# Peptides against a protein of PDB entry 7AE7, part 202

Target 1, 321 residues: chain A of PDB entry 7AE7
Amino acid sequence: KVYKDLREFLEVLEQEGQLIRVKEEVNPEPDIAAAGRAAANLGKNQPAVFFEKIKGYKYSVVTNVHGSWQNHALMLGLDKNTSTKDQFYELNRRWDKFPVPPNVVKREAAPCKENVIDKDINLFEILPLYRINEQDGGFYISKASVVTADPEYPDDFNKLNVGTYRIQVKDRDRVGIQALAMHDIAVQLEKAEAENKPLPIAITIGNNPLVTFMASTPVGYNQNEYEFVGALQDGVPMDIVKSDLYDHLYVPAGSEVVLEGHIIPRVRTVEGPFGEFPGSYSGARLQCEVKIDRITHRTNPIFENLYLGIPWTEIDYLMAL

## One batch from the design tools (peptide; made by RFdiffusion4, then SolubleMPNN)

Design b2_p23_3_s2 (from b2_p23_3, 14 letters changed)
Fold by OpenDDE base, seed 1:
Structure b2_p23_3_s2 (fold): chain B 321 residues (1-321), chain A 23 residues (1-23)
Amino acid sequence: as target 1 above (321 residues)
Amino acid sequence: SAEFEEAIAERRKRLEEELKSLE
């Protein structure tokens, strides 16, 4: 099975008993994080948790989408009871199919383009933002696939980077990004900042689960994560679409939300703290600031966010393979 | 399967109970 988007995957998770739907209105805090912890306490077969109604917000949240080996098996289109070993072997077999170039679809065919916000941008109207941990310094977008390119080689598709970064919401149209020196985005930002230019960026939320997986998987600087997604789909290309603001940035066609903007050159603002692990907070740091200039989103967008709270968090599964 | 729906329902019930215990 290949998934076009998050919604197709959530449908399979629900069919396979790996999704719990919370229909009652919940408070963003502490209920979302609490329910995630509760789901994690259910043992090895941790389901995704879908919150249909969140007080003060219009849209839904899903968490713990990758939060079990069963969910990983299903992501690969395998039986949910496939052993971790067999999942690993299958992943490696498919990895050898790289590169599988994506399909570029027309704007009109891309679900992520159903709605546009290009004025009076307010992230709180689109994303049901909440603190993941009680001591977090703000609201985090922790499961986004962030698209950037090499500003010296914008037309080199092999240098297009899709990565996962810690993103703190700073204002209605501003986010902070943790771009560590080891990240490809840091290399690209350094080049842009050398010229005192903004770095174009697209922050994509609620993707095909293999996009999220590859965005969390380190690859070579001259390797495109979308071509690995096609490999992991056993040779089926994924669908991408050109961003609205930038000709050289491509986003997953099925993204629930796309935040298009730019990293402001040579600006650093306080970001954090964030509870990366239970009882462990990364300190406040100076991080890059992004201005959001345009939002595209699916109708009734689902905010996919990372579950953090106990050992064997969702990130542990994303990084374990 | 009916067993699957029952397992989901049981998980949902447990989560709802835990959520209520936090209020």
Scores: peptide ipSAE 0.012, ipTM 0.366, DockQ to the pose 0.019; fails the geometry check
Fold by OpenDDE base, seed 4:
Structure b2_p23_3_s2 (fold): chain B 321 residues (1-321), chain A 23 residues (1-23)
Amino acid sequence: as target 1 above (321 residues)
Amino acid sequence: SAEFEEAIAERRKRLEEELKSLE
């Protein structure tokens, strides 16, 4: 099976007994993190946890979407009981199909474009933000697929980067982003900052699970993650749509939320601490700052966020493949 | 399937128990 969006995947997870739906109103803290820990303690078949109602927020949260080998099997469209070995075999087989170029859909056909916010931007109105870990220095967006391009080659689709980065919410319309030197985004940012120009960015939340997977998987600078998604879909192209602000940025057509904006050149602000691993916190650091200029989102957007509770965590599965 | 619903119900129960232990 191929998934167009997060919702199709969540439906399958639920059908396969790999999603728990919490219908009762929860507190953002500590209930979401507590539920994540509980899910991790369920053994080897950890389910996703979908929170329908969060106190003080309008929209839902889902965590632990990639949080088990069963979920990974289902992500690949395999039987949930497919062995890890067979999952790796199938992943490798499909990897060889690269490149599979995505389909560019019209704006009107893209679910991520159902709603637009272009003024009075407030991330807290769209995302049920919470501390993932008790000791986190703020609210994090931890499963975003971040889209950037080479500012020198903006029309080179092969240089379009889709990556996962640590993102801390700083204000209603600002986020900090950790761009490490080893990441493709850092190369692109360096080019923009050399000219004291903003780097266009689209932060996409709640995607096709293979987009999230590929955004967490290092690829070559001249390789497009969307073309790997198509490969991992066994040759079925994924659907992308042009961003609203930038002609050269493309986002997954099915994204729940798209934050369009720019990295402010030569600005660094305090970010962190964040519990990257259970019991391990990275210190506060100076990181890049993004201004959010436009939001597009699906009606009743689902905030997909990472669970970082007890090993095996969702990140362990994302990095293990 | 009924088996999946039962599995979900069991998982939910465990989750609820853990949530209550943290309150």
Scores: peptide ipSAE 0.006, ipTM 0.288, DockQ to the pose 0.019
Fold by OpenDDE base, seed 5:
Structure b2_p23_3_s2 (fold): chain B 321 residues (1-321), chain A 23 residues (1-23)
Amino acid sequence: as target 1 above (321 residues)
Amino acid sequence: SAEFEEAIAERRKRLEEELKSLE
């Protein structure tokens, strides 16, 4: 089984008993985090948790999408009871199929382009934002697949980077992003800042689960994550579409929300704290700032966000390979 | 860019040809 988008995967999770649907209206805080912890306590069969109604918001949230070995097996299109060993074997077998280049689809064929916001941008109208941890310094977007390119080689597809970074919401149309020196985005940002130019960026939310997996998996600077997604789909290409603002940025065609903008050159603002691990907070730091210039989104977009709970976090499953 | 889309299309064509040669 191959998934075009998050919605097809959520349907399979629900059919397989790996998704809990919360139909009652919840408070963003503390109910989302509390329900996530309750789901984590169900043992090895940790389901995704889908919140249909959130007080003060129009749209839904889903968490813990990658939060179990069963969900990981289903992501690979395997039986949910496939052993971890067999999942690893299959992953390695498929990895050798790299590269599998994506399909570039027309704008009209891309679900992420159903709606456009280019004026009076307000992230709170599109994303039901909440504090993941009680002591967080703000609202975080923690499962975004962030797309950037090399500003010196914008047409080199091998240098197109899709990564996962810590993103704090700073204002209605601004986010802070943690671009560490070890990240491919930091190399690209350094080149842009050397010339005092903005770095183009697309922050994509609610993707095909293999896109999220690959965005969280370190690859070489000259390797494209979309070509690995095709390999992990056993040779089936994924669908991408050109961004609206930039000719050299491509986003997953099925993304629930795409935030298009730029990293402001040579600007650093206070970001954090954030509880990356239970009982461990990364302190406040000066980080890069992104201006959001355009949003595209599916009708009734689903906000996929990371579950951080005890004993295992969702990140443990994303990084276990 | 048009060059980027052409490069992707060319890569895809090469891979499809390689896959056919393995059958």
Scores: peptide ipSAE 0.043, ipTM 0.563, DockQ to the pose 0.011; fails the geometry check
Fold by OpenDDE base, seed 2:
Structure b2_p23_3_s2 (fold): chain B 321 residues (1-321), chain A 23 residues (1-23)
Amino acid sequence: as target 1 above (321 residues)
Amino acid sequence: SAEFEEAIAERRKRLEEELKSLE
């Protein structure tokens, strides 16, 4: 099976008993993190946890979407009981199909374009933000697929980068992003900052699970992550749509939320601390700052966020294959 | 809270029982 978006995947997870739906209103803190830990403690069959109602917010949260081998099997459209070995063999078989170019859909056909916010932007109105760890320095968006391009070669689709980065909410329309020197985004940012220009950015939340998987998987600078998604879909192209602000940025057509904006050149602000692992915090650092200029989103958007818990984090599953 | 963790565990158990009844 191939998934167009997060919602189709969540439906399959629920049908396969790999999703717990919490219908009762919860507090953002500590209930979301506590429920994630409780789900992780259920052993090897770790479900996603979907929170329908969050006190003080309008929209839902889902966590631990990639948090088990069963969820990984289902992501690949396999039986949930497919062995890790067989999942690995199938992944490798599909990897050889690269490149599978994506389909560019029209704006009116893209679910991520159902609603637009272009004034009085407030991230807290669209995302049910919460502290993931007790000692976190703020609210984090930890499972976004971030889209950037090479500013010298903006029309080179092979240089379009889709990556996962740590994002701290700094204000209603500001986020900090961790762009490390080892990341492709850092190369692109360096080029923009050399000319004192903003770097265009689209931060996409709630994607097809293979987009999230590929955004967390290092590829070559001249390789497009969307073409790998098509390969991992066994040769079925994924659907992308042009961003609203930038002709050269393309986002997943089915994204729940798209934050379009720019990295402010030569500005660094304090970010962190963040608990990357339970009891392990990264120190505060100076990080890049993004101005959010436009939001597009699906009606009743689902905020997909990372689960960070014991014994295994969701990151461990995303990087295990 | 411990109560919330128990509630999640009970929901999971019910879901597993429902799935077994469909097989």
Scores: peptide ipSAE 0.008, ipTM 0.329, DockQ to the pose 0.018

Design b2_p23_3_s3 (from b2_p23_3, 10 letters changed)
Fold by OpenDDE base, seed 4:
Structure b2_p23_3_s3 (fold): chain B 321 residues (1-321), chain A 23 residues (1-23)
Amino acid sequence: as target 1 above (321 residues)
Amino acid sequence: SAEFEAAIKERQEKLKKELESLK
């Protein structure tokens, strides 16, 4: 099984008993984080948790999508009871199919383009934002696949980077991003800042599960994560579409929300603290600031966010394969 | 705070029971 988007994956998770739907209205804090922790405590078969109604918000939240070995098996299109060993062997077998180039679809064929917001941008109207932990310094988008390119080689598709970074919401149209020196985005940002230029960025939320997986998997600077997604889809290309603002940025065609904007050159603002694990917070640091210039989104967009709790957390499963 | 942790724990237990009832 190959998934075009998050929704197709959530449907399979629900059919397989690996998604729990919360139909009652919940408070964004602390109920979402509390339910994620509760789901993590359900034992070996940790389900995703889908919140249909969040008080004060229009749209839904899903958490713990990658939060179990069963969900990882299903992500690979395997039986949910496939052993971790067999999942690893299958992952490695498919990895050898790299590169599998993506299909570039027309704008009209991309579900992420169903709706556009290009003025009066307010992230709180699109995303049901909440604090994951009580002592978090703000609202985090922790499961986004962030697309950037090399500003010296913008048309080199092999240098197009899709990565996962810690993103703190700063304002209605502003986010902080943690670009560490070990990340490919940091190399690209350094080049842009040397010229005092903005770095174009697309922050994609709610993707097919293999995009999210590959965005969290380190690859070479001259390797494209989308070509690995095609490999992990057993040779089936994924669908990408050109961003609205930038000819050289491509986003997953099925993304629930795409935040298009730029990293402001040579600006640093306070980011954090963030509760990376229970009882421990990363210190506040000066990090990059992104201005959001355009949003595209699916109708009734689903906010996929990371669950962080007591190990084993969703991030532990994403990093274990 | 200890009060917040207690409130989270209570909500977790409640949500766990609700989630178990949905299986």
Scores: peptide ipSAE 0.021, ipTM 0.504, DockQ to the pose 0.035
Fold by OpenDDE base, seed 1:
Structure b2_p23_3_s3 (fold): chain B 321 residues (1-321), chain A 23 residues (1-23)
Amino acid sequence: as target 1 above (321 residues)
Amino acid sequence: SAEFEAAIKERQEKLKKELESLK
């Protein structure tokens, strides 16, 4: 099975008993993180946890979407009981199908374009933001697929990067992004900053689970993550759509939320701390600042965010292969 | 199946109880 979006995947997770719905109103803190920990304690078959109602917010949160080998098997369209070995074999088999070019859909056909916010941007109105860990220095978007391009070669689709980065919310329309030197975004940012130009960016939230998986998987600088998604879909192209602000940025057509903006050149602000692992906080660092200039989103957008718990984090399943 | 719905309900109730115990 191939998934167009997060919603199709969540439906399958629910049908397979790999999703728990919390229908009662929860407090964003500490209830979301507590429920994630509780779900982790249910054993190896960790379900996704879907929070329908969050106090003070309009929209829902889902966590732990990739948080088990069962969920990972289902992501590949396999039986949930497929062994890790067989999942790995199938991943490798499909990987050899690269490249599988995506389909570019019209704006009117892209669910991520159902709603637009271009004035009075407030991330807190769209995303049910919460602290993932009690000691976090703020609210994090930890499971976004961030789209950037090479500013020297903006029309080179092979240099379009889709990556996962730690993003701290700084203000209603500002986020900090952790761009490490090893990330393709850091190379692109260096080129933009050399000319004192903004780097165009699209931060996409709540994607097809294979997009999220590929955004967390290192690929070559001249390789497009969307073409790997098509390979991992066993040769079925994924659907992308042009961003609203930038002709050279393409986002997943089915994204729940797309934050379009720019990295402000040569600006660094304090980011962190963030609990990347239980009991280990990365120190506060100076990181890049993004201004959000436009939001597009699905009606009743689902905020997919990372679960960080013991013994296995959701990251462990995203990077274990 | 009715068994599947029952198993989901049981997991939901277990999660609810754990959430209540953490408050």
Scores: peptide ipSAE 0.125, ipTM 0.699, DockQ to the pose 0.018
Fold by OpenDDE base, seed 5:
Structure b2_p23_3_s3 (fold): chain B 321 residues (1-321), chain A 23 residues (1-23)
Amino acid sequence: as target 1 above (321 residues)
Amino acid sequence: SAEFEAAIKERQEKLKKELESLK
């Protein structure tokens, strides 16, 4: 089975008994984290947790989408009881199909374009933001697929990068992003900053689960993550659409939310701390700042965010292969 | 850009030909 978006995957997770719905209104803190921990305590067969109602917000949250081997098998369109060994074998078999180029769909056919916000941007109106960990220095978007291009070669499809980065909400229309020197985004940012130019960026939230998987998987600088998604879909292309602000940036057509903007050149602001691991916090540091200039989103957007629980985190499954 | 879309289209056509040759 192949999924066009997060919603098709969540439907399958629910049918397979791998999703719990919390129908009662919850407080963003501490109830989201507490319910996630309670679900994680169910053992190795950890379900996704879908929060339908969050106090003070209009929209829903889903966590732990990739948080088990059963969910990982279903992501690959396999039986949920497929062994880790057989999942690895199938992943490697499909990897050899690279590259499978994506389909470029029309704007009118892309669900991520259903709604547009281009003025009075407020991230808190679109995303039910909460602290993931009690000691976090703010609200984080921890499971976004971030799209950037090479400023010197903006039309080179091979250099279009889709990565996962730590993103802290700084203001209604601003986020901090951790772009480390080892990340492809840092190479692209260095080129932009050398000329004192903004780096165009699209931060995409709530994607096809294979997009999120590939955004968290290191690939070569001259390899496109969307072409690996098509390979992992056993040769079925994924659907992408042109961004609204930039001709050279393409986003997943089915994204729940797309934040379009730019990294401000040569600006660094305080970001963190963040609890990347249970009981371990990365210190506060000076990091890059993104201005959000436009939002597109699906009607009733689902905020997919990372679950950081004990004993296993969702990142353990995203990075396990 | 037009160049980006052209590059994607070229790759799609190449993949289509490869898949047809396997049939």
Scores: peptide ipSAE 0.029, ipTM 0.518, DockQ to the pose 0.011
Fold by OpenDDE base, seed 2:
Structure b2_p23_3_s3 (fold): chain B 321 residues (1-321), chain A 23 residues (1-23)
Amino acid sequence: as target 1 above (321 residues)
Amino acid sequence: SAEFEAAIKERQEKLKKELESLK
């Protein structure tokens, strides 16, 4: 089984008993985090949790999408009871199929282009934002696949980077992003900042689960994560579409929300703290700031966000293989 | 939404003061 988008994966999770649907209206805080913890306590089969109604918001949230070995097996299109050993074997077998180039689809064929916001941008109108942890310094977007290119080689598709970064909401149209020196985005940002130029960015939310997996998996600077997604789909290409603002940025065609904008050169603003693990907080620090210039989104977009609970987080499963 | 926006601003202002005190 190959998935075009998050929605196809959520359907399979629900069919396999790996998704809990919360139909009653919940408060963003503390109910989302509390329900995530309750789901984690259901045992080893830790389902995804889908919140249909959130007080003060018009759209839904899903958490813990990658939060179990069963969900990980289903992501690979395997039986949910496939052993971790067999999942690892299959992942390695598929990895050898790299590169599998993506399909570039037309704008009209891309679900992420169904709606456009280019005026009076307000992230709170699109994303049901909440604090993941009680002591967090703000609202985080923790499971985005962030697309950037090399500003020196913008036409080199092999240098197109898709990564996962810590993103804090700073204003209606601004986010802080943690670009550490070890990340490929930091190399690209350094080149842009050397010339005092903005770095183009697309922050994509609610993706095909293999896109999220690959965005969290370190690859070579000259390797495109989308070509690994095709490999992990056992040789089936994934679908990408050109961004609206930038000719050299491509996003997953099925993304629930795409935030297009730029990293402001040589600007650093306060970010954090964030509870990266239960009871463990990274301190406040100066981080990069992104201006959001355009949003595209699916009708009734689903906000996929990270579950950070005990005993195991989604990060533990995303990095375990 | 306005309450959440206000909560972000308040928290960010607090964090700015905290960081300034650490310099």
Scores: peptide ipSAE 0.006, ipTM 0.390, DockQ to the pose 0.081

